# Peptides against a protein of PDB entry 5CWW, part 127

Target 1, 194 residues: chain A of PDB entry 5CWW
Amino acid sequence: VPKLQGPFDFDLNPEDEQDDEVELKDIYVIGEKPRVADLMRGEEEELEMMKEDQHNGLSLNIICLLSTSGQVKICLDIDGVEAQWLPPRSKNKRLFAPPPEPPSLLTFQTFDTLKPAEVTPDGWPMFSEDATSPYSFYVTHPAGITYISLTPWVFRLESELQSDSEAGTEFRIDLLAKGQGSERDRIFTQTRTQ

## One batch from the design tools (peptide; made by RFdiffusion4, then SolubleMPNN)

Design b2_p30_5_s3
Fold by OpenDDE base, seed 3:
Structure b2_p30_5_s3 (fold): chain B 194 residues (1-194), chain A 30 residues (1-30)
Amino acid sequence: as target 1 above (194 residues)
Amino acid sequence: SEEAKRQARLEALKKALEKHRESRVRKFTD
């Protein structure tokens, strides 16, 4: 399992989020897909397998962060953190490579999965995968279950990153940033029997 | 270069997200 080596530097924290107060409960990572240009240089066999996956995913890692309050932050790894395999425990003092610059995460979107009244001090929200899509997942909490999909923007963003046309690129990227972003649907709510 | 074009688009994305930062936060009722 590629371990994202923290710490992550968050460049676009909302001004009101004091870095010190957000307790993270869970992290969900969607790995980058190889770039079409990089695949064309690789062995023919890997190219055939990726042609069948008609929906080329995003060529950036997506990092989803979940707080104790049920807030989800969707971040993009624009620096391309190579999965550093845990160095084998061999005793050899690898020469002090300068500490890798902490990867900067770009916050794409932030949204709540809980109402203010549903937030509890002992709450433990968690991510769970959707087996039908690599870009969809669930947030589960005792108060309810929320479905999330990144599909409304992921494929459009990748199309812009791969486009050969420079004409209108800045305008289309601005439209992506203005859009509603991710789909969010509460699929189950636990009724408190008062 | 293709890499330079990609980096320019990523910088444009960063700038656009910064410009629209407030609209990228959704409350439960929104």
Scores: peptide ipSAE 0.577, ipTM 0.936, DockQ to the pose 0.744; fails the geometry check
Fold by OpenDDE base, seed 2:
Structure b2_p30_5_s3 (fold): chain B 194 residues (1-194), chain A 30 residues (1-30)
Amino acid sequence: as target 1 above (194 residues)
Amino acid sequence: SEEAKRQARLEALKKALEKHRESRVRKFTD
């Protein structure tokens, strides 16, 4: 499990959200997959098997943030923080290394998993993995369970990042930004038996 | 370079997300 050690700068937060007002309760990280170009340095046979796995995951770390209110923020690590976060094995804490620039997280999508009436001050929403997909997960709260899938956009985004063609790239990226983004489905709602 | 192309695409993504910022926020009923 990649251990994210902040601080992070968040880019493209919702205009109405002052960062100081969001109380985070949980974090869910989906680690980056190797780039095809990086795989080409390996044996050709492993490359063919990985190409056949057309489900090449995103070559960016995905960081999901969950607030007390049940708001999920899907962020992309565009700076490749994991490559920097491998603690330099060198025991030499270069005390004088300029503080690394804080990694920038690009907010891809923000969405609610709770209705306003379901939000409670003592609410403790949590992430849970989906064992069937690395790009799907659940948000659990006493009021209900929400299924989330990033598959509608993650593979298309990776395809654009790996594309050799510049033709139409801007247009396709614009379509990704306009799209619905993540799948969200409330699979369970707690019935208050009055 | 391939890396320069990648960075250009990431920058394009950032710009596109900024342009469509409001559509990237979904309320429960949306």
Scores: peptide ipSAE 0.579, ipTM 0.936, DockQ to the pose 0.747; fails the geometry check
Fold by OpenDDE base, seed 4:
Structure b2_p30_5_s3 (fold): chain B 194 residues (1-194), chain A 30 residues (1-30)
Amino acid sequence: as target 1 above (194 residues)
Amino acid sequence: SEEAKRQARLEALKKALEKHRESRVRKFTD
């Protein structure tokens, strides 16, 4: 498997998708929510905010990748790569810091938002946020608009990550992996007026 | 440790997703 020398290592790309053939057009990042355990070390005020936000988000960064073909890849940052601001490359010190190992992104799900006939060489699909939910977004393309929601699995995954019970954890995680995953709904299709 | 438990769950997730890799790809018509 050619190590994608890109900034991201994709550990679980579909075998049939040669990573080299996927031209990415857009990236959508959903930032991690703080872990409850980590908040317990912080100010009581942050804990109250988490209680009020009934929607405890995922304590992992979610990175959504969009290809020219309208394929969405939903990846989880399991390594917790803090966006280290690359220190400004001061010119001289060739500190051969080994290139930070690219964060290993775990592909959670891949899905198409376009039919094969809708894919054009000059197609430019884009992400747009959903103001109603941090875990929902749209993919816009001249051929149509697709609504995506991660809510069906995000909260369940977080529940497993926070669970103190070891009993049945593997089974429940397996169920998450088997599940349909994200909601996908084409909300608008551009009718080609012939 | 809590961190060790979390890491174990993440590893379990990785294994589960690997096991079900093909089922995690959905075509438009699926």
Scores: peptide ipSAE 0.578, ipTM 0.935, DockQ to the pose 0.765; fails the geometry check
Fold by OpenDDE base, seed 1:
Structure b2_p30_5_s3 (fold): chain B 194 residues (1-194), chain A 30 residues (1-30)
Amino acid sequence: as target 1 above (194 residues)
Amino acid sequence: SEEAKRQARLEALKKALEKHRESRVRKFTD
């Protein structure tokens, strides 16, 4: 029986956000793409079909969290969510195995999709997919719709994770961390009928 | 190993994100 994954520990949360105060409304998960090295162990025919898809994916799961305030937190599953199967109920379970520590999610970026004046106590922001890209999505709220794309940094990050070159890796990763990261565009704003 | 190299890159990412933690938070007007 697969063990339910979670709870997740969040790493690198903003200092000002007490974890206890953020009410989550929605979660959007982008599944990891297989690593090229893992595909090379398969049949050659599967490798050719996946080569076209691999050039655009991240070999880490991405967990997007959406709060009532319209704040989006982009997290990376760096430990890899391996489906932990519940150990068989053997009578001789060493009772004292410490519970496996929950996977840590690395916070890559946090950003708002709403202005402070647009935030309402009864707000219901929601994620919706973009059919054109697995790494793009929308946040819909009564105040407006925001387009988000992770493609700019996802591609670069995967390139670094797959690179065999040690030269300049730390510098390029530092540039990723300094960069703007995700694309964010308000594509629609609801006009308040005065 | 390739896995060790990957892990080192992930650690480098973690370190870089920690270093630039404040810049990874954007308000609506930013």
Scores: peptide ipSAE 0.580, ipTM 0.936, DockQ to the pose 0.765; fails the geometry check

Design b2_p30_5_s4
Fold by OpenDDE base, seed 1:
Structure b2_p30_5_s4 (fold): chain B 194 residues (1-194), chain A 30 residues (1-30)
Amino acid sequence: as target 1 above (194 residues)
Amino acid sequence: SEEEKRKARLEALKKALEKHREERVRKFTD
């Protein structure tokens, strides 16, 4: 799995995020799935196995960022992992390729997993995977556990990205952007025994 | 090309998300 090690530039940060340095506590990455077009170039046998996996995931990396406040930012890597083939070390002119521009992340959605009263300075929310779905996960905090699912939009987005039809694409994409997006459900709340 | 179409769709997504930026932020009570 190519580790995206670079600083991420975030596009479409909410305007009202005052320059308060959002202290990130955790990162959760959902790796891209191969595009159907890329699979079509593969051997027929791999195509049959992948056809049965009807629910091909998103052909974009998803990067989820979690702050101390329990805010989750869902970002899309739209630039893709360009396989930076290290140019073959030809001996001579080290053309210093400009440092690869940090991948620009497109913010798809931002949401809170904690109430303001649940936020503590020492709080450390964490991501954990859902074994039942690659596009679902949990945010665990001492105050509670929140279930997150990206399934409401991921498959629809991929369908639009792979569609051969140009008719209505812009409209459907606009609807995706306007929609509520991810499912969010608080499945457990810690009762403070006062 | 298929790649050009993909790029156009991603650009459309970017524009749509920008247009609906305020709606893409959900507070806990929302």
Scores: peptide ipSAE 0.574, ipTM 0.934, DockQ to the pose 0.760; fails the geometry check
Fold by OpenDDE base, seed 4:
Structure b2_p30_5_s4 (fold): chain B 194 residues (1-194), chain A 30 residues (1-30)
Amino acid sequence: as target 1 above (194 residues)
Amino acid sequence: SEEEKRKARLEALKKALEKHREERVRKFTD
């Protein structure tokens, strides 16, 4: 398993490996929004503005993984990226800093952006951002472009995470897990010039 | 605590997603 040396040690738990060695080609990260409780420690005014904005982001980091086959895996960082303070440059590399526990990534959804016939060994799918929405993005491949939006579930999930109501929480979370996931739309398909 | 509640909800989410794992995989034709 290639240890992606990125700041995110993605220990992709091999249990999530469908038998096919998923070669990751790209990663797209949507940073967490501050939690309402965390904001209350500082600016009460910002909190009121955030409550009114129905477009409040998720208080979890979202990590999107893209394979060579055009499969997208949407993962949630449950543990949260503790602000790794840059290790103080002090010379004594304490050798035994326990390896940072790999962030517990929870797969929320997996979906294909390519048809089996469009998958090529030399294919290089890539993420690109949508400037109009922080929770939307594109997957670009020579065979086509796919629009993805996380908006159908992000707000609902955040609402559950911030809710003070314990009543029905398990049921609503179960509905989120069963319900419609991300929006996926092939907006462009390259016509094979015969 | 609020943090304990959040943790419980995240654990519930984890369990729910594990339970419905197969339903959360969408092929191109789906």
Scores: peptide ipSAE 0.572, ipTM 0.934, DockQ to the pose 0.652
Fold by OpenDDE base, seed 3:
Structure b2_p30_5_s4 (fold): chain B 194 residues (1-194), chain A 30 residues (1-30)
Amino acid sequence: as target 1 above (194 residues)
Amino acid sequence: SEEEKRKARLEALKKALEKHREERVRKFTD
């Protein structure tokens, strides 16, 4: 499991969100799947099992951030967290190597899971997994439960990243950026008992 | 190389998301 050790730099924060105002309450990480090209160097048997998984996972790590207000930010690790092996304690610390630049996260999508009236100072939203898919999850809050699925865009994005065709790639990527992206569905709303 | 192609696609994605940044924020009512 690649240890995603922060800090993360967020390059695409919405202009109106001052970094100081968003208190993060939870983080949900979806680990990258190995690239097909990397698997072709391995044993043929692992390739057959991955072909049967018709839904090849994304070859990028996905970082989901949840704020106190119930806002979800979906971020992509485009630099790839090279498993920074703890630098071997070898004495020759290259003192002058600039600290590795923190991994840059690309914000793919931001969306609310709570209405403004549902946001409370004592509210504590949390992520919970969906056992049926690694690319689907829930946001639970005292006011309600929201189902989220990344499946509408994950497969298409991976297809573009693996495509040998250069024709139309820029156009299809632009369409991915314009699309609604993630599925969001409020599956439960708590009725205020008077 | 395949790695160069991948890098170019990721750069294109970054540029596209920057271009459509406002459209990538959805309020509850949207």
Scores: peptide ipSAE 0.573, ipTM 0.934, DockQ to the pose 0.755; fails the geometry check
Fold by OpenDDE base, seed 2:
Structure b2_p30_5_s4 (fold): chain B 194 residues (1-194), chain A 30 residues (1-30)
Amino acid sequence: as target 1 above (194 residues)
Amino acid sequence: SEEEKRKARLEALKKALEKHREERVRKFTD
């Protein structure tokens, strides 16, 4: 498991400063899938396994942030964790390469999972995985359970990142940015019996 | 290079998300 050691530099434009006061309660990470181009350099057997997964995962790490208010922020690690192969322990004091710049996180989408009336100061929303999809998960809170799916955009984004054609790429990326993005569905609401 | 192409696409994504920032925030009722 690649240890994503923070700190994550949120390249949040300063206009996102209003989000700095958001108390985070949970983090959910979806690890990147290998790029097809990187697999082509590997053994043919690994290529066959990836072809069967009709839905190629995103070749970017996804970091989901959950606030006390039930706000979810979906972030993309655009710098990628280049697996720095630990150079073999040759004893020579090679000059400390400057620490790799912290990965830049790009906010893809922000959405609420709670109504304003459901938000409490002592709220404890949590992420939970969906065993049926690596790109779907739940946000659980005493007030309710919300299903989230990234599938509406993940595949399309990866297709653009892997495309050999530049024709229409900018247009399709613009459409991705304009789109509704993630699926959000409140599947359970706790009725407060007053 | 393939890497340069990828970088360009990621930059395009960044710009597009910045351009449509307000549309990327969904309230509970949206």
Scores: peptide ipSAE 0.573, ipTM 0.934, DockQ to the pose 0.654; fails the geometry check

Design b2_p30_7_s1 (from b2_p30_7, 10 letters changed)
Fold by OpenDDE base, seed 1:
Structure b2_p30_7_s1 (fold): chain B 194 residues (1-194), chain A 30 residues (1-30)
Amino acid sequence: as target 1 above (194 residues)
Amino acid sequence: SEKRKKVLEALKKALAKHKEEREKRDSKLL
């Protein structure tokens, strides 16, 4: 039985001690897409319908965190990659499985959606989905709406995760890290009527 | 599995190596 890992305990990486003051307001989770290799074990007919949708998914969970200040942190669930097989329930060994270590989140990118002058103590930024793409979403705030897309890097990362060749992986990952991050576009700004 | 681990370790290293450059890029306000 696959354990659905429970709520992500966000161990915010303690090295960014300055992040401890960030009040989180909302969380947006993009669930992992099944790997093509896992689909190839199913019946051929389901394979054709899922092929079109599969070419564009990441085989990692993405966890987006939104602060009261409109800061977005995009995290990758690295530990979700290893299906922790439930240890066989041998009746007699109370193997105290150590408490499942909280999932290790890798911060991929952090950026602001609000200008400092737009941040208010009563500001309530929220995530909203984009019906056109699972890897795109909006941050809504009284000051404006920001479109975010993960598409510039998600496909490249998934290509490396699915590749059989180790050749050039380090170089391509270095290019991914240097390259364009998430797309960010302010699609609406609330004009303060003076 | 082992290859995916190597990719993710390479990503961790690359993000750490380019942290300052990424932060400077991403600190640009809209």
Scores: peptide ipSAE 0.613, ipTM 0.946, DockQ to the pose 0.633
Fold by OpenDDE base, seed 2:
Structure b2_p30_7_s1 (fold): chain B 194 residues (1-194), chain A 30 residues (1-30)
Amino acid sequence: as target 1 above (194 residues)
Amino acid sequence: SEKRKKVLEALKKALAKHKEEREKRDSKLL
């Protein structure tokens, strides 16, 4: 899994300019799945098992950001896709190559996992993985645990990214953007012992 | 791929177009 290392430029929608004050506490990265074309370089027999796994992944890195307030931003690394189509830059570390432009992150969705009354100055929300799904995770905070799943949109987006037909893409993407976002479920709430 | 670029540009446009609707939806799930 390539560790995304470096500054990310957020293509934050200019109306999210009020988000300049968001103190980040944690980052969760879902690495891209290999594209069908990249697996076609392997032996045909390993290809069948890998095809089943391929139908269930996104060929983009997903970067989830978590604030002190329990706000989650789900971002897509859109430049990572462009870099994969560039022939591997020759291993000539030209000392004078301009620093690679930081990957652009597209904010797909922003939502809260905490109620305003649950937000505390000392609160430390954290991500944790779901061992049962690569596209599901938890946000844990002293006030409660929230389950998040990206499955409602990930497979639809990947289908458009892998399709050979450009016909109807804009319409289907418009439907994806209007459609259901990430699933969010509060699975545990800490009872304040009165 | 030129196609993947077009998909991502379409997604950028669609997310911007539906931002307010998405935010209203996500706020109702709180």
Scores: peptide ipSAE 0.614, ipTM 0.947, DockQ to the pose 0.593
Fold by OpenDDE base, seed 3:
Structure b2_p30_7_s1 (fold): chain B 194 residues (1-194), chain A 30 residues (1-30)
Amino acid sequence: as target 1 above (194 residues)
Amino acid sequence: SEKRKKVLEALKKALAKHKEEREKRDSKLL
């Protein structure tokens, strides 16, 4: 079990630092799927079983942030790709490993799950997982439940990350950025019976 | 890998380029 070790310093993009003091209430993490190339050092048989699971996953950690107002921010851990965990060298050199650089989060999408009239000081939104999909989840609030799916873009991003060719990558990434983001659907709304 | 880094740099640039359009889309309330 890869232990996510350490406080993630969220270097939120400095351009987003000027947005209102967004009080975070919940965090939902979708762990990265192993890269096919990293598994190629194992037995060929483990590679075939993992190909089916890997074709449907992202080889980046996804970090979802939820505010008190029901705002969701979908972030990608882009530094986790560069962190070749050098196996800890031999026990004896207390060389000050520089503190791990805080992971840089790339904000992929930001959206609201609540209407302004549904936001209450005592209403706290929470994440909950979807047992049917690792890339789908719910935001639950007293006013309603919102379904979220990352499936519209995750597969396309992973296909570019796994591609050996640079041909057309920039164009396909531009289309991905212009294209549909995460699916967002209000599946339940609490009707106040008057 | 260098390839993955280039993909992520391209994504970062593309998201910045389309930020306003994405925000307008995502500002639609359910």
Scores: peptide ipSAE 0.611, ipTM 0.946, DockQ to the pose 0.659
Fold by OpenDDE base, seed 5:
Structure b2_p30_7_s1 (fold): chain B 194 residues (1-194), chain A 30 residues (1-30)
Amino acid sequence: as target 1 above (194 residues)
Amino acid sequence: SEKRKKVLEALKKALAKHKEEREKRDSKLL
């Protein structure tokens, strides 16, 4: 499992200056699925089992950030993809490669999992995985449990990333951006026993 | 792939363009 070793520089859009006040408590990383083209160097039998799993994955790392207030940010690691695109610069110029710029995270979606009245100083929201889907997870807090699924948009984004046709990409991406975001459902609410 | 770069740049632009609409959608409390 490639652990994205932080620190991540959140290239928070400079317009998201309100994000500097968000105390992060947890991080949930959904690692990129390897691209089918990169696997074709292996034995044919291992390729078939991985093909079925790949149709359901994103070829980008997803970084989910959770604040003390139960705010979730879904971020995409865009630069992890750029590193695959830069042809290895020819060996001979010891030009000081600037330190690898920390991976730029694109915020795809930001939403709350808690109501303002549910936010408590002592309440620590946490991520937990969904064993049934790599693109679904839970935010657990003393006030309740929220189910989150990235499936509504992940497949569409991956389809554009894998497409060979440039035709209509901008239009389809515009529709994706306007379309439904992540699924969010409160599956459990703790009734305060008075 | 140059194409994947174009897709991601298009996504960045589209998200910025639709920011307010997305925020209004996502601000709906459960």
Scores: peptide ipSAE 0.612, ipTM 0.946, DockQ to the pose 0.705

Design b2_p30_7_s4 (from b2_p30_7, 11 letters changed)
Fold by OpenDDE base, seed 2:
Structure b2_p30_7_s4 (fold): chain B 194 residues (1-194), chain A 30 residues (1-30)
Amino acid sequence: as target 1 above (194 residues)
Amino acid sequence: SEKRKKVLEALKKALKKHREELRKRNAKLL
């Protein structure tokens, strides 16, 4: 039986955002791509087809959270939460290992998809996938549709995670953090014809 | 991996350092 995982701790939340006040409506998860080192244990032929897939992904899970107000929070699973199965019901009282530290999610980016005037109490924003890219998606709301792409930073972050050189890593990561982050484009706005 | 840990710590440090600037950018609505 799969174990339900959580709660997660959130690192680097905006100071002005008390997380306790954010009503979440939807969650979108982009699963991690296998690391090259983990694939090197496979046969060479499967490795070539998977190498193309490896250059195209992040070796971290991405968890996107969507609030009632249309706020998107993009989080990285920095602890690498693996799928856990419920331990077999061994009658042996496992000595209470101290509860594992809750997995931490690193908040990479937080942004709004709705204007304050578009936020309604009955508004239900939702995530939807982009069939053309695993790192792109939409936020749909009655007021409009927003396209989001993580591609501007995902591949750069992965290149640092896979790099054997520590030289310049801090500088390149600083540049990545200073960047524009995710692409965000309003592709549709519902005109209220009064 | 020690390398991955260092990258993630560098990212955490950078995001913390630029938090206010990032907030101001992200608050710009389209």
Scores: peptide ipSAE 0.556, ipTM 0.914, DockQ to the pose 0.785; fails the geometry check
Fold by OpenDDE base, seed 5:
Structure b2_p30_7_s4 (fold): chain B 194 residues (1-194), chain A 30 residues (1-30)
Amino acid sequence: as target 1 above (194 residues)
Amino acid sequence: SEKRKKVLEALKKALKKHREELRKRNAKLL
Protein backbone atom coordinates (compact mmCIF):
# COMPACT_ATOMS: atom_id res chain seq x y z
CA VAL B 1 0.00 0.00 0.00
CA PRO B 2 1.44 3.42 -0.85
CA LYS B 3 2.33 5.48 2.18
CA LEU B 4 0.68 8.84 2.47
CA GLN B 5 3.50 11.33 2.40
CA GLY B 6 3.45 14.58 4.29
CA PRO B 7 3.05 16.87 5.96
CA PHE B 8 6.15 18.57 4.64
CA ASP B 9 8.05 21.11 6.62
CA PHE B 10 8.75 24.25 4.67
CA ASP B 11 12.09 25.83 5.24
CA LEU B 12 12.52 29.55 4.61
CA ASN B 13 8.91 30.46 4.03
CA PRO B 14 8.46 34.22 4.03
CA GLU B 15 7.62 35.28 7.58
CA ASP B 16 4.61 37.18 6.31
CA GLU B 17 3.22 34.09 4.61
CA GLN B 18 1.32 32.25 7.23
CA ASP B 19 1.05 28.85 5.60
CA ASP B 20 -2.33 28.52 7.28
CA GLU B 21 -3.73 31.37 5.18
CA VAL B 22 -2.45 30.09 1.86
CA GLU B 23 -5.01 27.86 0.27
CA LEU B 24 -3.13 25.63 -2.13
CA LYS B 25 -4.95 24.90 -5.38
CA ASP B 26 -2.40 22.92 -7.29
CA ILE B 27 0.94 21.17 -6.99
CA TYR B 28 3.39 20.58 -9.78
CA VAL B 29 6.27 18.17 -9.23
CA ILE B 30 9.37 18.05 -11.37
CA GLY B 31 11.03 14.74 -10.64
CA GLU B 32 14.75 14.58 -10.05
CA LYS B 33 17.08 13.36 -12.70
CA PRO B 34 19.14 10.37 -11.60
CA ARG B 35 22.49 11.20 -10.10
CA VAL B 36 25.53 10.19 -12.12
CA ALA B 37 26.74 8.01 -9.27
CA ASP B 38 23.48 6.07 -9.25
CA LEU B 39 23.71 5.41 -12.99
CA MET B 40 27.13 3.81 -12.73
CA ARG B 41 25.43 0.86 -11.06
CA GLY B 42 23.21 0.16 -14.06
CA GLU B 43 23.83 -1.77 -17.24
CA GLU B 44 26.15 0.03 -19.67
CA GLU B 45 23.42 0.35 -22.31
CA GLU B 46 21.03 2.10 -19.95
CA LEU B 47 23.89 4.40 -19.00
CA GLU B 48 24.25 5.86 -22.47
CA MET B 49 20.60 6.80 -22.84
CA MET B 50 20.52 8.35 -19.38
CA LYS B 51 23.79 10.30 -19.74
CA GLU B 52 22.25 12.76 -22.16
CA ASP B 53 19.30 13.27 -19.86
CA GLN B 54 21.49 13.83 -16.80
CA HIS B 55 23.22 16.87 -18.18
CA ASN B 56 19.84 18.49 -18.59
CA GLY B 57 18.29 18.20 -15.15
CA LEU B 58 18.44 18.75 -11.43
CA SER B 59 19.28 15.88 -9.08
CA LEU B 60 16.61 17.17 -6.68
CA ASN B 61 12.85 17.02 -6.89
CA ILE B 62 11.22 20.39 -7.37
CA ILE B 63 7.81 20.95 -5.84
CA CYS B 64 5.87 23.92 -7.12
CA LEU B 65 2.93 25.07 -5.04
CA LEU B 66 0.16 27.28 -6.37
CA SER B 67 -2.23 29.22 -4.17
CA THR B 68 -5.72 30.54 -4.89
CA SER B 69 -4.17 33.99 -5.21
CA GLY B 70 -1.87 32.80 -7.98
CA GLN B 71 1.21 32.77 -5.78
CA VAL B 72 3.80 30.24 -6.86
CA LYS B 73 6.23 28.77 -4.40
CA ILE B 74 9.19 26.88 -5.81
CA CYS B 75 10.48 24.34 -3.31
CA LEU B 76 13.42 21.97 -3.42
CA ASP B 77 13.19 18.51 -1.94
CA ILE B 78 16.55 18.51 -0.25
CA ASP B 79 15.92 15.25 1.58
CA GLY B 80 15.10 13.29 -1.56
CA VAL B 81 11.56 12.13 -0.91
CA GLU B 82 11.06 8.86 -2.70
CA ALA B 83 7.84 6.96 -3.17
CA GLN B 84 7.35 5.19 0.11
CA TRP B 85 5.42 2.06 0.80
CA LEU B 86 3.87 1.29 4.13
CA PRO B 87 6.48 -0.61 6.08
CA PRO B 88 5.57 -4.22 6.56
CA ARG B 89 3.75 -4.63 9.84
CA SER B 90 6.82 -5.48 11.81
CA LYS B 91 5.56 -6.78 15.14
CA ASN B 92 8.42 -4.94 16.76
CA LYS B 93 6.85 -1.56 17.06
CA ARG B 94 9.82 0.09 18.60
CA LEU B 95 7.47 2.05 20.81
CA PHE B 96 10.25 4.53 21.43
CA ALA B 97 11.48 5.26 17.94
CA PRO B 98 11.16 9.00 17.60
CA PRO B 99 8.74 9.76 14.82
CA PRO B 100 10.71 10.22 11.64
CA GLU B 101 11.27 13.88 11.02
CA PRO B 102 9.02 15.04 8.23
CA PRO B 103 10.82 15.71 5.00
CA SER B 104 11.86 19.30 4.58
CA LEU B 105 11.24 21.43 1.55
CA LEU B 106 13.53 24.36 0.93
CA THR B 107 11.67 27.35 -0.45
CA PHE B 108 13.81 28.66 -3.26
CA GLN B 109 11.50 31.33 -4.64
CA THR B 110 8.03 32.76 -4.14
CA PHE B 111 6.29 35.05 -6.61
CA ASP B 112 2.87 36.11 -7.82
CA THR B 113 1.36 35.35 -11.21
CA LEU B 114 -1.79 37.44 -10.72
CA LYS B 115 -2.31 41.09 -10.00
CA PRO B 116 -4.40 41.87 -6.93
CA ALA B 117 -7.28 42.95 -9.16
CA GLU B 118 -7.20 39.60 -10.98
CA VAL B 119 -7.49 37.55 -7.79
CA THR B 120 -11.01 36.25 -7.29
CA PRO B 121 -12.39 34.05 -4.50
CA ASP B 122 -13.57 31.55 -7.08
CA GLY B 123 -10.40 31.74 -9.10
CA TRP B 124 -8.76 28.41 -9.68
CA PRO B 125 -5.26 28.77 -11.03
CA MET B 126 -3.72 25.56 -12.31
CA PHE B 127 -0.37 24.34 -13.45
CA SER B 128 0.12 22.97 -16.90
CA GLU B 129 3.24 21.42 -18.32
CA ASP B 130 5.40 22.76 -21.09
CA ALA B 131 5.88 19.85 -23.45
CA THR B 132 9.14 21.40 -24.68
CA SER B 133 10.90 21.59 -21.30
CA PRO B 134 10.57 19.68 -18.03
CA TYR B 135 11.69 22.80 -16.15
CA SER B 136 9.14 25.13 -17.68
CA PHE B 137 5.42 25.30 -17.07
CA TYR B 138 2.39 27.53 -17.19
CA VAL B 139 0.04 28.90 -14.60
CA THR B 140 -3.40 29.13 -16.14
CA HIS B 141 -6.06 31.33 -14.62
CA PRO B 142 -9.21 32.88 -16.12
CA ALA B 143 -7.44 36.24 -16.01
CA GLY B 144 -4.43 35.05 -17.95
CA ILE B 145 -1.62 32.61 -18.54
CA THR B 146 1.86 33.00 -17.09
CA TYR B 147 4.89 31.17 -18.40
CA ILE B 148 7.44 30.11 -15.81
CA SER B 149 10.89 28.73 -16.45
CA LEU B 150 13.30 27.40 -13.85
CA THR B 151 16.06 26.93 -16.41
CA PRO B 152 17.98 30.10 -15.49
CA TRP B 153 19.05 28.63 -12.14
CA VAL B 154 18.41 24.86 -12.23
CA PHE B 155 21.46 24.00 -14.28
CA ARG B 156 23.66 26.28 -12.21
CA LEU B 157 22.52 24.61 -9.02
CA GLU B 158 23.08 21.18 -10.52
CA SER B 159 26.58 22.18 -11.55
CA GLU B 160 27.35 23.03 -7.93
CA LEU B 161 25.79 19.80 -6.68
CA GLN B 162 27.94 17.78 -9.07
CA SER B 163 31.13 19.75 -8.62
CA ASP B 164 34.02 18.00 -6.93
CA SER B 165 35.56 21.35 -6.07
CA GLU B 166 34.64 23.09 -2.86
CA ALA B 167 36.55 26.18 -3.94
CA GLY B 168 34.27 29.13 -4.49
CA THR B 169 31.09 27.11 -3.79
CA GLU B 170 29.80 29.50 -1.15
CA PHE B 171 30.37 32.47 -3.42
CA ARG B 172 28.67 30.89 -6.42
CA ILE B 173 25.76 29.71 -4.30
CA ASP B 174 25.39 33.19 -2.84
CA LEU B 175 25.23 34.59 -6.37
CA LEU B 176 22.71 31.93 -7.34
CA ALA B 177 20.50 32.76 -4.37
CA LYS B 178 20.69 36.49 -5.07
CA GLY B 179 19.90 35.94 -8.71
CA GLN B 180 16.50 34.31 -8.03
CA GLY B 181 16.26 33.76 -11.67
CA SER B 182 13.03 31.94 -12.46
CA GLU B 183 11.64 33.46 -15.60
CA ARG B 184 8.08 34.74 -15.24
CA ASP B 185 6.22 36.11 -18.23
CA ARG B 186 2.53 36.83 -18.72
CA ILE B 187 1.93 35.41 -22.18
CA PHE B 188 -1.82 35.93 -22.25
CA THR B 189 -4.16 38.31 -20.51
CA GLN B 190 -7.87 37.83 -20.79
CA THR B 191 -9.34 41.09 -21.90
CA ARG B 192 -12.68 41.48 -20.24
CA THR B 193 -14.85 41.56 -23.25
CA GLN B 194 -17.38 43.92 -22.06
CA SER A 1 27.35 12.96 -0.51
CA GLU A 2 29.05 15.30 1.92
CA LYS A 3 29.63 17.75 -0.92
CA ARG A 4 25.95 17.87 -1.86
CA LYS A 5 25.06 18.43 1.78
CA LYS A 6 27.49 21.35 1.97
CA VAL A 7 26.06 22.89 -1.19
CA LEU A 8 22.52 22.63 0.12
CA GLU A 9 23.50 24.06 3.49
CA ALA A 10 25.22 26.93 1.72
CA LEU A 11 22.10 27.49 -0.36
CA LYS A 12 19.89 27.46 2.72
CA LYS A 13 22.19 29.95 4.41
CA ALA A 14 22.26 32.21 1.37
CA LEU A 15 18.50 32.13 0.89
CA LYS A 16 18.01 32.92 4.56
CA LYS A 17 20.48 35.79 4.39
CA HIS A 18 18.79 37.35 1.38
CA ARG A 19 15.19 36.43 2.18
CA GLU A 20 13.92 39.95 2.69
CA GLU A 21 15.65 41.28 -0.40
CA LEU A 22 14.34 38.37 -2.45
CA ARG A 23 10.82 38.86 -1.14
CA LYS A 24 10.87 42.49 -2.18
CA ARG A 25 12.17 41.57 -5.59
CA ASN A 26 9.69 38.78 -6.18
CA ALA A 27 6.73 40.80 -4.93
CA LYS A 28 7.03 42.96 -8.03
CA LEU A 29 3.79 42.45 -9.85
CA LEU A 30 3.74 41.60 -13.50
Scores: peptide ipSAE 0.552, ipTM 0.913, DockQ to the pose 0.810
Fold by OpenDDE base, seed 4:
Structure b2_p30_7_s4 (fold): chain B 194 residues (1-194), chain A 30 residues (1-30)
Amino acid sequence: as target 1 above (194 residues)
Amino acid sequence: SEKRKKVLEALKKALKKHREELRKRNAKLL
């Protein structure tokens, strides 16, 4: 039987506690691409095909959260959530291992896709995939459609994760964090004909 | 790897450091 995982602990500072009160409507998960080090265990031919797929991949799971208000939270699974199975219920060992610390999600970016005037109580924003990129998606709402792309930072982060050199890593990561983050573009707006 | 952990810790630290600036950018309405 699969072990129920969660709740996830959001490594959010108290200043972001207002984001924790946000009712979530949808979740979009971008699965990790295999790490180059893990790929070296495969056949060399598989390594070459995977190099092309990896050039645009991240060796971390990305969890996108969508609120009723159209707020998107981009989270990184930094601990690596693996599928866990319930241990066979041996009746007698009530060794409550302390519950494993819930996996920490690192909030990389939080942004709105709706204007306050577009937010409705009955609004139901949803994620949808972009067939052209595994790191792009849409947020659909009755008020409009927003395109999101993680491409601007994913490659740079993966490059740091795969680098053998520690030299300049802190500086490049600081630049990455200060960057524009994800691309966000409203591709459609519903005109309320009065 | 230990290096991967260091990268992620550096990212966590950087995001924390720039949180307010990032919030202001992200709150900018489309």
Scores: peptide ipSAE 0.553, ipTM 0.913, DockQ to the pose 0.729
Fold by OpenDDE base, seed 3:
Structure b2_p30_7_s4 (fold): chain B 194 residues (1-194), chain A 30 residues (1-30)
Amino acid sequence: as target 1 above (194 residues)
Amino acid sequence: SEKRKKVLEALKKALKKHREELRKRNAKLL
């Protein structure tokens, strides 16, 4: 049986976001893609199939969190949390290793998908996948549908993670952090027929 | 990898440095 992982610690939370006040409704996980260096050690046939997917995915897990208010938080798993299994019920008192430190998530970006007037107490926003891209998805709410794409920054971040040169990395990462981040587009709005 | 660690530390530092500017931009886009 898979072990439930969490709670996660949030790194660089906005000072105004009391973690206790945000009711989460949904989670969307984008799994890490294998590193190019790890691919080069695999069978040549698997390497060719992955080269056709020209969008080298990020070699980090991305965790997207959605609140009742339609706020999206994009987090990076910087610690590389691997799937854990429940220990077999063996009678041996395995020395309780100190509980591993809770995994830390780096908050990359936070943004709203709903206007304040669209937020309802009974609103239930949900994530849905985009079949055309693993780094694009939708937030669906009764008030409307918002398209989100992580592509503007994912490729740039992965390029820095894979580069052999440290030259200019800090500068390019600073520019990436200053960028607009994820693409956000409201593709549908439910007009209240009065 | 030591290099990957340096990139991620640089990212943390950059996000922290620009946090207030990013917050102000996000508030203007709403």
Scores: peptide ipSAE 0.554, ipTM 0.913, DockQ to the pose 0.642

